# Ledger of designs, part 105: peptides against a protein of PDB entry 6B9H

Target 1, 151 residues: chain A of PDB entry 6B9H
Amino acid sequence: AELCESLLTWIQTFNVDAPCQTVEDLTNGVVMAQVLQKIDPAYFDENWLNRIKTEVGDNWRLKISNLKKILKGILDYNHEILGQQINDFTLPDVNLIGEHSDAAELGRMLQLILGCAVNCEQKQEYIQAIMMMEESVQHVVMTAIQELMSK

## One batch from the design tools (peptide; made by RFdiffusion4, then SolubleMPNN)

Design b2_p25_5_s2 (from b2_p25_5, 10 letters changed)
Fold by OpenDDE base, seed 3:
Structure b2_p25_5_s2 (fold): chain B 151 residues (1-151), chain A 25 residues (1-25)
Amino acid sequence: as target 1 above (151 residues)
Amino acid sequence: SSAQEELQKKAEAFMQEIQDAIAAA
């Protein structure tokens, strides 16, 4: 999906330790968790990150478990820190991400992380970084932000 | 090119609008 591919490119700008070259690399949630820690290390601290299993392999049940924790973290962060700025009426299906590497649902998950970035304390820096992205990717990211903020 | 510059300016203006909306929320 176009959304997933563009947001994968965006995720790669964080330069996290975990491999993040392919859609499959994102399905275990480890990259997502590390990105969230960079976005707000006070909230997504080491204790939170340590709840995400890193040795997952091809175990889709463990992937889903990680993804559920990450989704909960995002929703809690939106409620507790961001003041419910993110539209969460349509949540990603983490089962489809974990079991089938569903790109459309993965795109929705990454979109929620995008919402965290553009609403966090460092939102100015993340918005500026998005402005410097390749235009086709930038367009998709900008559209995704508008969708998140619309109510 | 001039066309690329115009597209970049439009993108930056759009992102600024998003930033302003977020700040106002």
Scores: peptide ipSAE 0.040, ipTM 0.629, DockQ to the pose 0.173
Fold by OpenDDE base, seed 4:
Structure b2_p25_5_s2 (fold): chain B 151 residues (1-151), chain A 25 residues (1-25)
Amino acid sequence: as target 1 above (151 residues)
Amino acid sequence: SSAQEELQKKAEAFMQEIQDAIAAA
């Protein structure tokens, strides 16, 4: 849960339009999609974003549908743009995120987004921003990065 | 990239400093 909490704090720095104060706020994927668009608006463009349903409510089936699209987008981005620089050793279970708001699995999803940020065109800016985060949060975030970059 | 590697090294060093400070406190 600490991974999810720290990465939630990191996600909040993006100042997206969708509410992003709680774990539950992230379970529909809307915040994550908006963050990805900020990371690379050329790849995660309006056409891609429009595939994510915004009025999901508590419908876990719709949440899962969104999350599957987001996960696919992340994986495709890693292969097509990032050149497989991110290890996909542990993929999140989006069913658990959508149906049960599983914080551990959500943390894994956010970790993949973190991987996108620290490998994208603006990677230097994102890394610098992370280096200025609160110590406890920074530790978790940097550890998560190390896991992604490990050979 | 080279820049990414440099920043990562600095970040790792900073993390170590934080850990050392916590241990010393």
Scores: peptide ipSAE 0.041, ipTM 0.629, DockQ to the pose 0.180
Fold by OpenDDE base, seed 1:
Structure b2_p25_5_s2 (fold): chain B 151 residues (1-151), chain A 25 residues (1-25)
Amino acid sequence: as target 1 above (151 residues)
Amino acid sequence: SSAQEELQKKAEAFMQEIQDAIAAA
């Protein structure tokens, strides 16, 4: 999916330790968790990160378990820290992500992380970084942000 | 160069709109 591919490119700018070259690399949630920690290390601290299993392999059940924890973390962050600035919309189906590497659902998951970045304390820095991205990728990312904030 | 400048201006305007929406939320 176009959204997933563009957001994968955006995710890669965080330079996390976990492999993040392919869509499948993101399906275990480890990259997502590390990105969230960079976005807000005070909230997504080491204790939170340690709840995400890093040695998942191809075990889709473990992937789904991680993804559920991450999704909960994002939603809690929106409520507790961001003050629900991100609009309610269709939540990603983490089962499809974990079991089938569904790119469309993964895109929705990454979009929620994008929402965290553009609403966090360092929102301006992340926005500026997006403005420097390649045109085609930038367009998709900007549209994704607009969708998050549109009433 | 001209095309890049126009793109940058559009992006800045769009991102400012988003920033304003965030601030108003």
Scores: peptide ipSAE 0.040, ipTM 0.631, DockQ to the pose 0.241
Fold by OpenDDE base, seed 5:
Structure b2_p25_5_s2 (fold): chain B 151 residues (1-151), chain A 25 residues (1-25)
Amino acid sequence: as target 1 above (151 residues)
Amino acid sequence: SSAQEELQKKAEAFMQEIQDAIAAA
C-alpha cells in the first residue's frame, strides 16, 4: 500500500538498530518499538522496550503479541501524554499484520506512530524533517498527518 | 527552480495547516 511504503521510508529516517528495509522487517514490532523510544524515551523507556520480544523470527503469534503491546503503548501514550490530541481513528488489525504482513494495516499502525511524533515534545523537529522528504513521500506523510488531526 | 519554489511554498503552507490543527487539538 502507498501509505505503508511512504511511512516505511519515514520510519527509515530514524536509523534504528533493527533492520527496517522491508515491510516484513516491521511486522515483528521491534523497529516500531525502537522508533517509539526515540520519539519519547522517557515514556517508552528501557523497561517498556524490554517487554518486546526481539527473537521472533517468523513466529506470527509472537509478532502479534509484540504488536498488541506496541498498540497499547501508543494508545496509552495518546491518553496519558498527548491528551487525546489524535482524533478517534480506525485501529489497525495487528492480527493481519503479524500473521499475513498486511501492508494496509501496517500502514495504519505506522500512521499512529506518526501521530505520536507530530504531537510529542519534539514535534517541530519531526515536522521539519518531513518537510525535507522527497516530494511523493512527503505528500503521503503530510496527508496522513492531516487525516489524524483534521477531524 | 520555479517549480521547486512553488512546491516548497505549497508544502510550507500545508505543514503550517498541520501545525495549526495540532495546536487546536
Scores: peptide ipSAE 0.038, ipTM 0.634, DockQ to the pose 0.237

Design b2_p25_5_s3 (from b2_p25_5, 11 letters changed)
Fold by OpenDDE base, seed 2:
Structure b2_p25_5_s3 (fold): chain B 151 residues (1-151), chain A 25 residues (1-25)
Amino acid sequence: as target 1 above (151 residues)
Amino acid sequence: SEFEEELKKKAEEFMQEVQQKIAES
């Protein structure tokens, strides 16, 4: 999926500790959790991060468990911190991500994280970074942002 | 090139629009 691949490229700019080279690398949620901590370490603090299991291997049940926690965290962050600025009418199916590595649903999850970045305290820095991305990737990312902000 | 400059301009305009919408929210 074009959305997933472009957002994977965006995710890689965070330079997190966990491997994040492929779609499969993102399915356990560890990369996403580390990215969220970078976005807002006060909210996604060490206590929150420690709830995400880091050694899940190929266990899709554990992947789904992590992904559910992450999705909840994102939604709570949108409500409690961002003031519902992100349109979350279509939620990703974390079961398809964890069990089948569904790229389309993963793209939706990463889009929600993108929404967190462009609405957080350091929104200006993240927006500027997006402006410097390769044009084809930038187009997809910007379109994804526009969709989130649409009423 | 002119093409690259135009893309950059459009990107900047778009991001400014996004920032404005965020500020109004």
Scores: peptide ipSAE 0.027, ipTM 0.568, DockQ to the pose 0.176
Fold by OpenDDE base, seed 5:
Structure b2_p25_5_s3 (fold): chain B 151 residues (1-151), chain A 25 residues (1-25)
Amino acid sequence: as target 1 above (151 residues)
Amino acid sequence: SEFEEELKKKAEEFMQEVQQKIAES
């Protein structure tokens, strides 16, 4: 999916420790968790990160478990820290991500993480970084941000 | 260059739009 492809490129700018070259690399949630820790290490601290199972292989049940924890973390972060600054929209189906590597649903998941980045304490730095991205990717990311903020 | 100035303008407009929407949320 177009959204997933562009947001994967965006995710790669974080240079996390976990492999993040393909859509499949993101399905276990480890990259997402590490990105969230970079966004707000005080909230997504080491204790939180340790709840995410690493090296799950192809076990889609473990992937889904991780993804559910991450989704909960994002929603709690939005409520507790961001004060519901992002608008309500369709939540990703983490079952489809874990079991089928669904790119469309993964894109929605990454969009939520994008929402965390552009609303966090370091929001200005992340917005500036997005403006330095390749134009075609930037356009998709910018549109995704607009969807998050539109009322 | 004109290209750089246009990109700079677009970037500033986008950042202003995003910050405005965040503030209004």
Scores: peptide ipSAE 0.024, ipTM 0.552, DockQ to the pose 0.267
Fold by OpenDDE base, seed 3:
Structure b2_p25_5_s3 (fold): chain B 151 residues (1-151), chain A 25 residues (1-25)
Amino acid sequence: as target 1 above (151 residues)
Amino acid sequence: SEFEEELKKKAEEFMQEVQQKIAES
């Protein structure tokens, strides 16, 4: 999906330790967890990150478990820190991500992480970074932000 | 430079739009 591909490119700008070259690389949640830690290390601290299993291989059950934890973390962060700025009416189906590597649902998951970035303490820096992205990717990312903020 | 100024302008405009949406949410 276009959303997933563009947000994958955005995720790659974080330069996390975990491999993040393909959609499949993101399905275990490890990259997403590391990105969230960079966004807000005080909230997504080392203790939180350690709850995400790093050696999951192709075990879709473990992937789903990780993704559920990450989704919960994002939602809790939105409520506790961001003040419910993200429209989470349609949540990603983490089962489809973990079991089938569903790019559309993964895109929705990454969109929630994007919401964290543009609402966090360093929101200005992340927005400026988005302005530096290739035009086609920038357009998708900006559209995704607008969708998150819409009522 | 001209490019730098244009970039800063675009970033500022986008930030203002995002901040406005946040404030209205």
Scores: peptide ipSAE 0.025, ipTM 0.559, DockQ to the pose 0.382
Fold by OpenDDE base, seed 4:
Structure b2_p25_5_s3 (fold): chain B 151 residues (1-151), chain A 25 residues (1-25)
Amino acid sequence: as target 1 above (151 residues)
Amino acid sequence: SEFEEELKKKAEEFMQEVQQKIAES
């Protein structure tokens, strides 16, 4: 999906340790967890990160377990730290992500992470980084942000 | 190109709006 492809490109700008070249690379949640830690290391600290299993392989049940923890972390962060400034009316189906690598649902997941970035303490830095992205990708990211902030 | 310039201009305007909305919340 266009959303997933563009947000994958955005995720790659974080330069995390885990491989993040393909949609499949994101399905175990490890990249997403590392990105969230970069966004707010005080909230998504080592204790939180250690709850995410790193050696998952093709075990879709473990992928779903990781993704559920990450989704909960994102929602808790939005409620506790960000003050619910993003619209999470449509939650991603982590089962479809883990079991089928569903790009559309993965896009929704990455969109929530995008919401964390543009509302966090370093929001200005992340907005500047988005401004430097390729135009077609930037357009999709902008649209995704607009949807998150719509009431 | 003209398209790229227009898109960048829209992006700048949009990001300014985003920043303003966040600041007002």
Scores: peptide ipSAE 0.027, ipTM 0.570, DockQ to the pose 0.209

Design b2_p25_5_s4 (from b2_p25_5, 11 letters changed)
Fold by OpenDDE base, seed 5:
Structure b2_p25_5_s4 (fold): chain B 151 residues (1-151), chain A 25 residues (1-25)
Amino acid sequence: as target 1 above (151 residues)
Amino acid sequence: SSMEEELQKKAEEFMQKVQDAIAAA
């Protein structure tokens, strides 16, 4: 999926510790959790991050468990910190992500994280970083932001 | 370059649009 591929490229700019080169690398939620911690380490602190299992392997049940925690964290962050500035118009199916590595649903998940970045306290820095991305990828990311903001 | 200038212009316009959308939310 084009959305997932472009947002994967965006995620890679965070330079997290976990491997993040492929779609499969994102399905266990570890990369996403580390990215969220970078976005807002006060909210997504070590206590929160420690709830995400890192040694998941191919266990899709553990992947889904992690993804559910991450999705809840995003939604709570939106409500408690962002003041619901972004809309939960289409929630990703984390079951499809964990069990089948569904790229479309993963794209939706990454889009929610993108929403956190462009609405957080450091939103200007993340927006500027997006402006410096390669044009073809930037276009998809910008479209994804526009979709979030239009809802 | 002209291409870079066009991209920068579009990026700035987009940034403003995003900021406006955030402010309106």
Scores: peptide ipSAE 0.036, ipTM 0.616, DockQ to the pose 0.207
Fold by OpenDDE base, seed 1:
Structure b2_p25_5_s4 (fold): chain B 151 residues (1-151), chain A 25 residues (1-25)
Amino acid sequence: as target 1 above (151 residues)
Amino acid sequence: SSMEEELQKKAEEFMQKVQDAIAAA
């Protein structure tokens, strides 16, 4: 919960068009997709973004569909653009996010987006932005990354 | 600066783990 809340605060700094005030707001994936487009608009271009359905409402099936597309995009981006090799890694359960608004799994999803930001072409800017955030947020974000790296 | 470098290092390690997960999938 603490991780999810801190990463939600981080996500809010992107000032995307979609509502992003609550955990529930993130469960349809629209905010995440818009954030990814800001991170790398050449890869997560308008054509990619248009595959994410914006009028989802409470339809958990549509939420899961969006989240699966986003997760695939993140994984492909890491492989094709970032060129990173992956060791033992636990992927977020997008079913739990879409159907139950699971904050823990949502936190894992947001961690992947954080990974994209701090490794993209503009990674230095995003790292600096994180370092200028409120101290408690910085601490949680750093701890979260460290935990992931220790797996 | 030191903390920024640490963040970058941890991020790179994280992405490496992500890549490994993709390869294993």
Scores: peptide ipSAE 0.043, ipTM 0.617, DockQ to the pose 0.075; fails the geometry check
Fold by OpenDDE base, seed 4:
Structure b2_p25_5_s4 (fold): chain B 151 residues (1-151), chain A 25 residues (1-25)
Amino acid sequence: as target 1 above (151 residues)
Amino acid sequence: SSMEEELQKKAEEFMQKVQDAIAAA
């Protein structure tokens, strides 16, 4: 999906250790976890990161387990740090991501991570970084936010 | 820049919308 592709490009700017070139690379959640740690290493600390299993291979059950932990982390971060409780908001289906590499649902997951970046303590830095990206990517990012606002 | 400010504004509006949605649920 266009959303997922653009947000994947955005994710790649974090230069995490895990491979992050394809949609499939993101389905185990390892890249997402490493990105979140970069966004706020005090909250998504090493203890939190260690809860994410890195050697999952193609095991969709393990992928889903990781993704659930990550989603919970995002929600808790929004509530505890960003002051935004998101418990009853439309959330990505992590089962579809883990089992089927669903790009649409993955896009929704990445949208939540984007939300963390543009609202965290270093939000201005991340916003500026987005402004340095290709215009087409910027448009998709903004559209993604607008779509979420319309819900 | 104005563009950066627009991104910030949209982000804030998004978060507010999320909060409002949660409160209304």
Scores: peptide ipSAE 0.050, ipTM 0.646, DockQ to the pose 0.105
Fold by OpenDDE base, seed 2:
Structure b2_p25_5_s4 (fold): chain B 151 residues (1-151), chain A 25 residues (1-25)
Amino acid sequence: as target 1 above (151 residues)
Amino acid sequence: SSMEEELQKKAEEFMQKVQDAIAAA
């Protein structure tokens, strides 16, 4: 999916420790968790990060477990910190992500993370980083932001 | 240069669009 591909490129700019080259790399939630920690380390602190199992392998059940924790974290962050600016009526199906590496649903998950970035304390820095990306990626990211912010 | 100005303009427009989206939330 175009959304997923562009947001994967965006995610790669965070330079997290976990591998993040492919859609499959993101399906266990480890990259997402590390990105979220970079976005707001006070909220997504080490204790929170430690809840995400890193040695998941191909165990889709463990992937789903991680992804559920990630999604919960994102939603809680949106409600508690961001003031519910993100439209959360269309949530990603983490089961499809974990079990089938569904790119469309993964795109939705990454879109939520994008929402965290562009609304967090350092939102201006993340917006500026997006402006430095390739034009086609910028377009997709902008569209994704607009969709998230719409009520 | 004119090229630099054009790039800056595009960046500003992008930033404004993002800000508008955030404000509309």
Scores: peptide ipSAE 0.045, ipTM 0.611, DockQ to the pose 0.355

Design b2_p25_6_s1 (from b2_p25_6, 11 letters changed)
Fold by OpenDDE base, seed 2:
Order: C-alpha cells, then structure tokens, then sequence
Structure b2_p25_6_s1 (fold): chain B 151 residues (1-151), chain A 25 residues (1-25)
C-alpha cells in the first residue's frame, strides 16, 4: 500500500530505538508507541509507554493488545489534547494489523499518528520536516494530512 | 508544478488547522 510505505518512511525520520525498517516491524506497536512519546512526551509519558509490551515476537495476540492500547491513546489524545471530533473517522482494524500485517490498515493507523504530529504543539516542526522529504513520499503524506483535516 | 501543488496543500492544511482551532475556542 502506497500510504503505508510513505508513512513508514515518515516514521523512520523519528529515529526511535525499536527496529522500523519493514511493515512487520510496526505490527507490534512498539515503534508507534515510541513515536507518540516523541510527539508529546508529557502525554505519552514513561508510564504510558511501559504499558506497551516490548518482547512480543510473533505473538499476534500480544500485538493486537499493544495496538489497542496505542489506538486508545491516539483517540484519547485527540479528544483530550487536540480537541478533535475523531469519532467520525473510520478507525483502523488493529486485529488485521496484528494477525495479518495488513498494510492498508497499518497505513490508517500511521495516518492517525500523522494527525497527532501535525496538530500537536510542535506541529510546525513536523510540517517543516515533511516539507523536506522526498517529493513522492511528501505528496502521499500531505494528501493524507489533507484527508484528515477535511473530515 | 509539483512544488506549487504541494505548497497549496500545505497552505490549505495550515488554514484548516487554524479554523479548527478557532471552532474549539
């Protein structure tokens, strides 16, 4: 999926500790959790991050558990901090991500994280970083942002 | 050009963010 591939490239710009080279690397949620902490460490603090299991392996049940926590965190962040009406959005199916590494659903998950980045306190920094990305990736990312903002 | 198109999108996004903020305040 083009969205997932471009957003994976975007995620890699955060330089988190967890491996983030492939779609499979993102399915356990550890990378996403670390990215969210970078976006807003006051909200996604160490206590929140510690709820995400890091030794998951190929256990899809543990992946789904992590992904559900992350999705909840994103939704809560949008409601409590960003003041967005996110209940109108189609949410990603974390079961398909965890069990089947579904790239389309993963793309939707990463899009929500993108929404957090471009609406947070440091939104201008993230937008500027996106403006410096390779053109083809930038186009997909900006289109994804526009979709979020139009809803 | 692609650069101009991207800039238009960025401008629209920034405006949308501003409008949403104002609606919440």
Amino acid sequence: as target 1 above (151 residues)
Amino acid sequence: SQEEETQRIIDEIEEAIRRRRELRE
Scores: peptide ipSAE 0.097, ipTM 0.660, DockQ to the pose 0.073
Fold by OpenDDE base, seed 5:
Order: C-alpha cells, then structure tokens, then sequence
Structure b2_p25_6_s1 (fold): chain B 151 residues (1-151), chain A 25 residues (1-25)
C-alpha cells in the first residue's frame, strides 16, 4: 500500500535500534514502540517499552500482543496527553497486521503514530523534518496528516 | 509548485493543531 510504504520511509528517519527496512520488520511492533519512545520518552518510558516483547520471530500471537499494547498506548496518549478525540477514525486491525502482515492496516497504525508526532510537544520539529522528505513520499505523509486533522 | 502546495498543507495542519489546542483549553 502506498500509505504504508511512505510511512515506512518516514519511520526510518527516526533511526531506531531495531531493524526497520521492510514492512515485515514493523509487524512485531518493536520499531513502532521505539519510535513512540522517541516521540515522548516521558510517557512511553522504559517501563512501558519493557512490556513489548523483542524476541518475537514469526510468532503472530506475540506480534498481535505487542501491537495491542502499542495501540492502547497510542489511544491512551491521545486521551491523557494530547486531549484528542480519535474515535472518528477507523482503528487498525492489529490481528491482520500480526498474522498476515497486512500493509493497509499497518499503514493505518503508522498513521496514528504520525498523529502523535505532529501533536506532541516537539510537533514543530517533526513537521519541519517532514518538509525535508522526498517529494513523492512527502505528499503521501502530508495527506495522511491532513486526514487526521480533518477529523 | 510542489513546494507551494506542501506549504499550504502545512499551514492548514498547523492551524488545525492550534484550533484543537484552543478548544481543549
């Protein structure tokens, strides 16, 4: 999916420790968790990150478990810190991500993380970084942000 | 241009973020 591919490129700009070169690399949630910690390390602290299993392999049950925790973290962050209503959005199906590596649903998950970045305390930093991205990728990312802000 | 289009989107996003913040406060 175009959304997933562009947001994968965006995720790669965070330079996290976990491998993040392919869609499959994102399905266990480890990269996403590390990105969220960079976005707000006070909220997504070490205790929160330690709840995410790192040695998952191809175990789709463990992937789904991680993804559920991450999705909950995002929702709680939006409610407790950002004060945003996101119930107007169709939430990603983490089962499809974990079990089938569904790119469309993964794209939706990454879009929620994008929403966290452009609404966090350092939002201006992330917005400016996006403005420096390759134009074709930038267009997709900006459209994704605009979709979030219109809800 | 692409830059102008992107800037318009950025401006709209920043405005939307601002409005949301003001509504919460």
Amino acid sequence: as target 1 above (151 residues)
Amino acid sequence: SQEEETQRIIDEIEEAIRRRRELRE
Scores: peptide ipSAE 0.089, ipTM 0.650, DockQ to the pose 0.072
Fold by OpenDDE base, seed 1:
Structure b2_p25_6_s1 (fold): chain B 151 residues (1-151), chain A 25 residues (1-25)
Amino acid sequence: as target 1 above (151 residues)
Amino acid sequence: SQEEETQRIIDEIEEAIRRRRELRE
């Protein structure tokens, strides 16, 4: 999916410790959790991150468990910190991500993380980073932001 | 408003893209 590929490129700019080169690398949620911690380490603190299992392997049940925790974290962050600034009417299906590595649903998940980045306290830093990305990626990211924050 | 802030973000990115295009031409 175009959305997933562009947002994967965006995710790679965070330079997290976990491998993040392929769609499959993201399906266990570890990269996503580490990215969220970088976005807001006060909210997604070490205690929160430690709830995400790192040795998941190919166990899709454990992947889904991690992804559900991450999705909950994002939704709670939107409610408690961001003031519900991100639309959540089309939530990603984490079951499809964990069990089938569904790129389209993964794209939706990464889109929610993008929403956190452009609305967090350090939003200007992330906006500047987006401005330095390749033009085709910028277009997809812009469209994704518009979709998240439109009424 | 949130709508205004969103538009500002988009405008900044679009402006950056425009400037980069002009430099390449």
Scores: peptide ipSAE 0.099, ipTM 0.655, DockQ to the pose 0.895
Fold by OpenDDE base, seed 4:
Structure b2_p25_6_s1 (fold): chain B 151 residues (1-151), chain A 25 residues (1-25)
Amino acid sequence: as target 1 above (151 residues)
Amino acid sequence: SQEEETQRIIDEIEEAIRRRRELRE
Protein backbone atom coordinates (compact mmCIF):
# COMPACT_ATOMS: atom_id res chain seq x y z
CA ALA B 1 0.00 0.00 0.00
CA GLU B 2 2.76 2.41 0.90
CA LEU B 3 4.64 1.46 -2.24
CA CYS B 4 1.61 2.03 -4.41
CA GLU B 5 0.73 5.36 -2.84
CA SER B 6 4.25 6.71 -3.12
CA LEU B 7 4.63 5.55 -6.68
CA LEU B 8 1.24 7.01 -7.52
CA THR B 9 2.62 10.33 -6.32
CA TRP B 10 5.66 9.75 -8.48
CA ILE B 11 3.50 8.89 -11.49
CA GLN B 12 1.62 12.15 -11.05
CA THR B 13 4.81 14.10 -11.72
CA PHE B 14 4.66 13.00 -15.34
CA ASN B 15 1.57 15.15 -15.94
CA VAL B 16 -0.01 12.77 -18.40
CA ASP B 17 -3.32 13.51 -20.06
CA ALA B 18 -5.24 10.67 -18.46
CA PRO B 19 -6.65 11.04 -14.95
CA CYS B 20 -4.19 9.74 -12.38
CA GLN B 21 -5.45 10.78 -8.97
CA THR B 22 -6.45 7.40 -7.55
CA VAL B 23 -5.41 3.78 -7.64
CA GLU B 24 -8.53 3.06 -9.65
CA ASP B 25 -7.41 5.57 -12.27
CA LEU B 26 -4.35 3.45 -12.96
CA THR B 27 -6.07 0.08 -13.25
CA ASN B 28 -6.93 0.42 -16.93
CA GLY B 29 -3.29 0.95 -17.84
CA VAL B 30 -3.82 4.13 -19.83
CA VAL B 31 -1.83 6.31 -17.43
CA MET B 32 0.95 3.77 -17.27
CA ALA B 33 1.12 3.57 -21.04
CA GLN B 34 1.32 7.34 -21.34
CA VAL B 35 4.06 7.45 -18.71
CA LEU B 36 6.06 4.83 -20.57
CA GLN B 37 5.73 6.86 -23.73
CA LYS B 38 7.20 9.84 -21.92
CA ILE B 39 10.04 7.70 -20.59
CA ASP B 40 11.01 6.49 -24.05
CA PRO B 41 8.89 7.78 -26.90
CA ALA B 42 11.08 6.10 -29.48
CA TYR B 43 10.32 2.67 -28.09
CA PHE B 44 6.86 3.25 -26.69
CA ASP B 45 5.77 5.11 -29.77
CA GLU B 46 2.33 6.04 -31.01
CA ASN B 47 1.86 2.68 -32.66
CA TRP B 48 2.53 0.95 -29.37
CA LEU B 49 0.30 3.33 -27.45
CA ASN B 50 -2.54 2.80 -29.91
CA ARG B 51 -2.68 -0.84 -28.89
CA ILE B 52 -3.84 0.25 -25.45
CA LYS B 53 -7.60 0.61 -25.49
CA THR B 54 -9.07 3.73 -23.99
CA GLU B 55 -12.61 4.18 -22.69
CA VAL B 56 -12.66 0.78 -21.04
CA GLY B 57 -14.78 1.95 -18.14
CA ASP B 58 -15.15 -0.72 -15.50
CA ASN B 59 -14.58 -3.61 -17.89
CA TRP B 60 -11.99 -5.58 -16.00
CA ARG B 61 -11.33 -7.87 -18.94
CA LEU B 62 -10.29 -4.92 -21.06
CA LYS B 63 -8.22 -3.59 -18.19
CA ILE B 64 -6.39 -6.87 -17.90
CA SER B 65 -5.83 -6.95 -21.63
CA ASN B 66 -4.26 -3.50 -21.50
CA LEU B 67 -2.18 -4.37 -18.47
CA LYS B 68 -0.84 -7.49 -20.13
CA LYS B 69 0.25 -5.45 -23.12
CA ILE B 70 1.92 -2.91 -20.86
CA LEU B 71 3.69 -5.57 -18.84
CA LYS B 72 4.91 -7.18 -22.03
CA GLY B 73 6.13 -3.82 -23.22
CA ILE B 74 8.05 -3.27 -20.01
CA LEU B 75 9.63 -6.69 -20.17
CA ASP B 76 10.53 -6.28 -23.83
CA TYR B 77 11.96 -2.86 -23.11
CA ASN B 78 14.14 -4.24 -20.36
CA HIS B 79 15.25 -7.08 -22.56
CA GLU B 80 15.85 -5.16 -25.76
CA ILE B 81 16.90 -1.72 -24.56
CA LEU B 82 17.98 -1.87 -20.93
CA GLY B 83 19.89 -5.14 -21.12
CA GLN B 84 17.64 -7.13 -18.81
CA GLN B 85 18.47 -5.03 -15.79
CA ILE B 86 15.28 -5.88 -13.91
CA ASN B 87 13.80 -8.86 -15.75
CA ASP B 88 14.33 -11.24 -12.84
CA PHE B 89 12.10 -9.19 -10.58
CA THR B 90 8.80 -10.61 -9.37
CA LEU B 91 6.09 -9.88 -11.89
CA PRO B 92 2.85 -8.24 -10.85
CA ASP B 93 -0.41 -10.11 -11.12
CA VAL B 94 -2.25 -8.01 -13.67
CA ASN B 95 -5.42 -10.01 -13.13
CA LEU B 96 -5.64 -8.78 -9.57
CA ILE B 97 -4.99 -5.23 -10.72
CA GLY B 98 -7.63 -5.26 -13.42
CA GLU B 99 -10.32 -7.17 -11.62
CA HIS B 100 -9.82 -6.10 -8.02
CA SER B 101 -7.72 -2.92 -8.17
CA ASP B 102 -5.15 -4.65 -5.99
CA ALA B 103 -2.89 -1.89 -4.71
CA ALA B 104 -0.01 -4.19 -3.82
CA GLU B 105 0.18 -5.65 -7.29
CA LEU B 106 -0.29 -2.22 -8.82
CA GLY B 107 2.63 -1.06 -6.74
CA ARG B 108 4.74 -3.80 -8.26
CA MET B 109 3.67 -2.71 -11.71
CA LEU B 110 4.61 0.88 -11.01
CA GLN B 111 7.89 -0.31 -9.56
CA LEU B 112 8.72 -1.86 -12.91
CA ILE B 113 7.97 1.45 -14.57
CA LEU B 114 10.23 3.11 -12.03
CA GLY B 115 12.92 0.70 -13.10
CA CYS B 116 12.46 1.82 -16.67
CA ALA B 117 12.72 5.47 -15.71
CA VAL B 118 15.90 5.21 -13.67
CA ASN B 119 17.63 3.11 -16.30
CA CYS B 120 16.51 4.84 -19.49
CA GLU B 121 18.50 7.28 -21.58
CA GLN B 122 16.98 10.23 -19.73
CA LYS B 123 17.52 8.62 -16.34
CA GLN B 124 19.23 11.69 -14.94
CA GLU B 125 16.13 13.80 -15.47
CA TYR B 126 14.02 11.34 -13.54
CA ILE B 127 16.60 11.07 -10.80
CA GLN B 128 16.48 14.84 -10.45
CA ALA B 129 12.70 14.73 -10.28
CA ILE B 130 12.86 12.16 -7.51
CA MET B 131 15.32 14.36 -5.65
CA MET B 132 12.71 17.10 -5.55
CA MET B 133 9.96 14.94 -4.09
CA GLU B 134 8.83 14.82 -0.48
CA GLU B 135 11.21 12.91 1.77
CA SER B 136 8.83 10.09 2.60
CA VAL B 137 8.21 9.48 -1.07
CA GLN B 138 11.92 9.62 -1.79
CA HIS B 139 12.51 6.99 0.84
CA VAL B 140 10.00 4.62 -0.68
CA VAL B 141 11.32 5.21 -4.18
CA MET B 142 14.88 4.62 -3.03
CA THR B 143 13.87 1.42 -1.29
CA ALA B 144 11.99 0.32 -4.37
CA ILE B 145 15.06 0.86 -6.54
CA GLN B 146 17.19 -1.08 -4.08
CA GLU B 147 14.73 -3.93 -4.15
CA LEU B 148 14.78 -4.03 -7.93
CA MET B 149 18.53 -4.47 -7.98
CA SER B 150 18.61 -7.01 -5.18
CA LYS B 151 16.39 -9.46 -7.02
CA SER A 1 28.10 -1.86 -14.07
CA GLN A 2 24.37 -1.49 -13.70
CA GLU A 3 24.62 -2.26 -10.03
CA GLU A 4 27.16 0.50 -9.59
CA GLU A 5 24.98 2.94 -11.46
CA THR A 6 21.97 2.05 -9.35
CA GLN A 7 24.03 2.61 -6.25
CA ARG A 8 25.00 5.99 -7.63
CA ILE A 9 21.33 6.85 -7.99
CA ILE A 10 20.66 5.83 -4.43
CA ASP A 11 23.63 7.78 -3.14
CA GLU A 12 22.52 10.83 -5.05
CA ILE A 13 19.05 10.68 -3.54
CA GLU A 14 20.46 10.21 -0.07
CA GLU A 15 22.82 13.12 -0.58
CA ALA A 16 19.96 15.31 -1.73
CA ILE A 17 17.97 14.45 1.36
CA ARG A 18 20.96 15.23 3.54
CA ARG A 19 21.53 18.58 1.89
CA ARG A 20 17.92 19.61 2.31
CA ARG A 21 18.02 18.74 5.98
CA GLU A 22 21.13 20.82 6.47
CA LEU A 23 19.57 23.79 4.73
CA ARG A 24 16.52 23.65 6.98
CA GLU A 25 18.60 23.49 10.17
Scores: peptide ipSAE 0.091, ipTM 0.649, DockQ to the pose 0.815

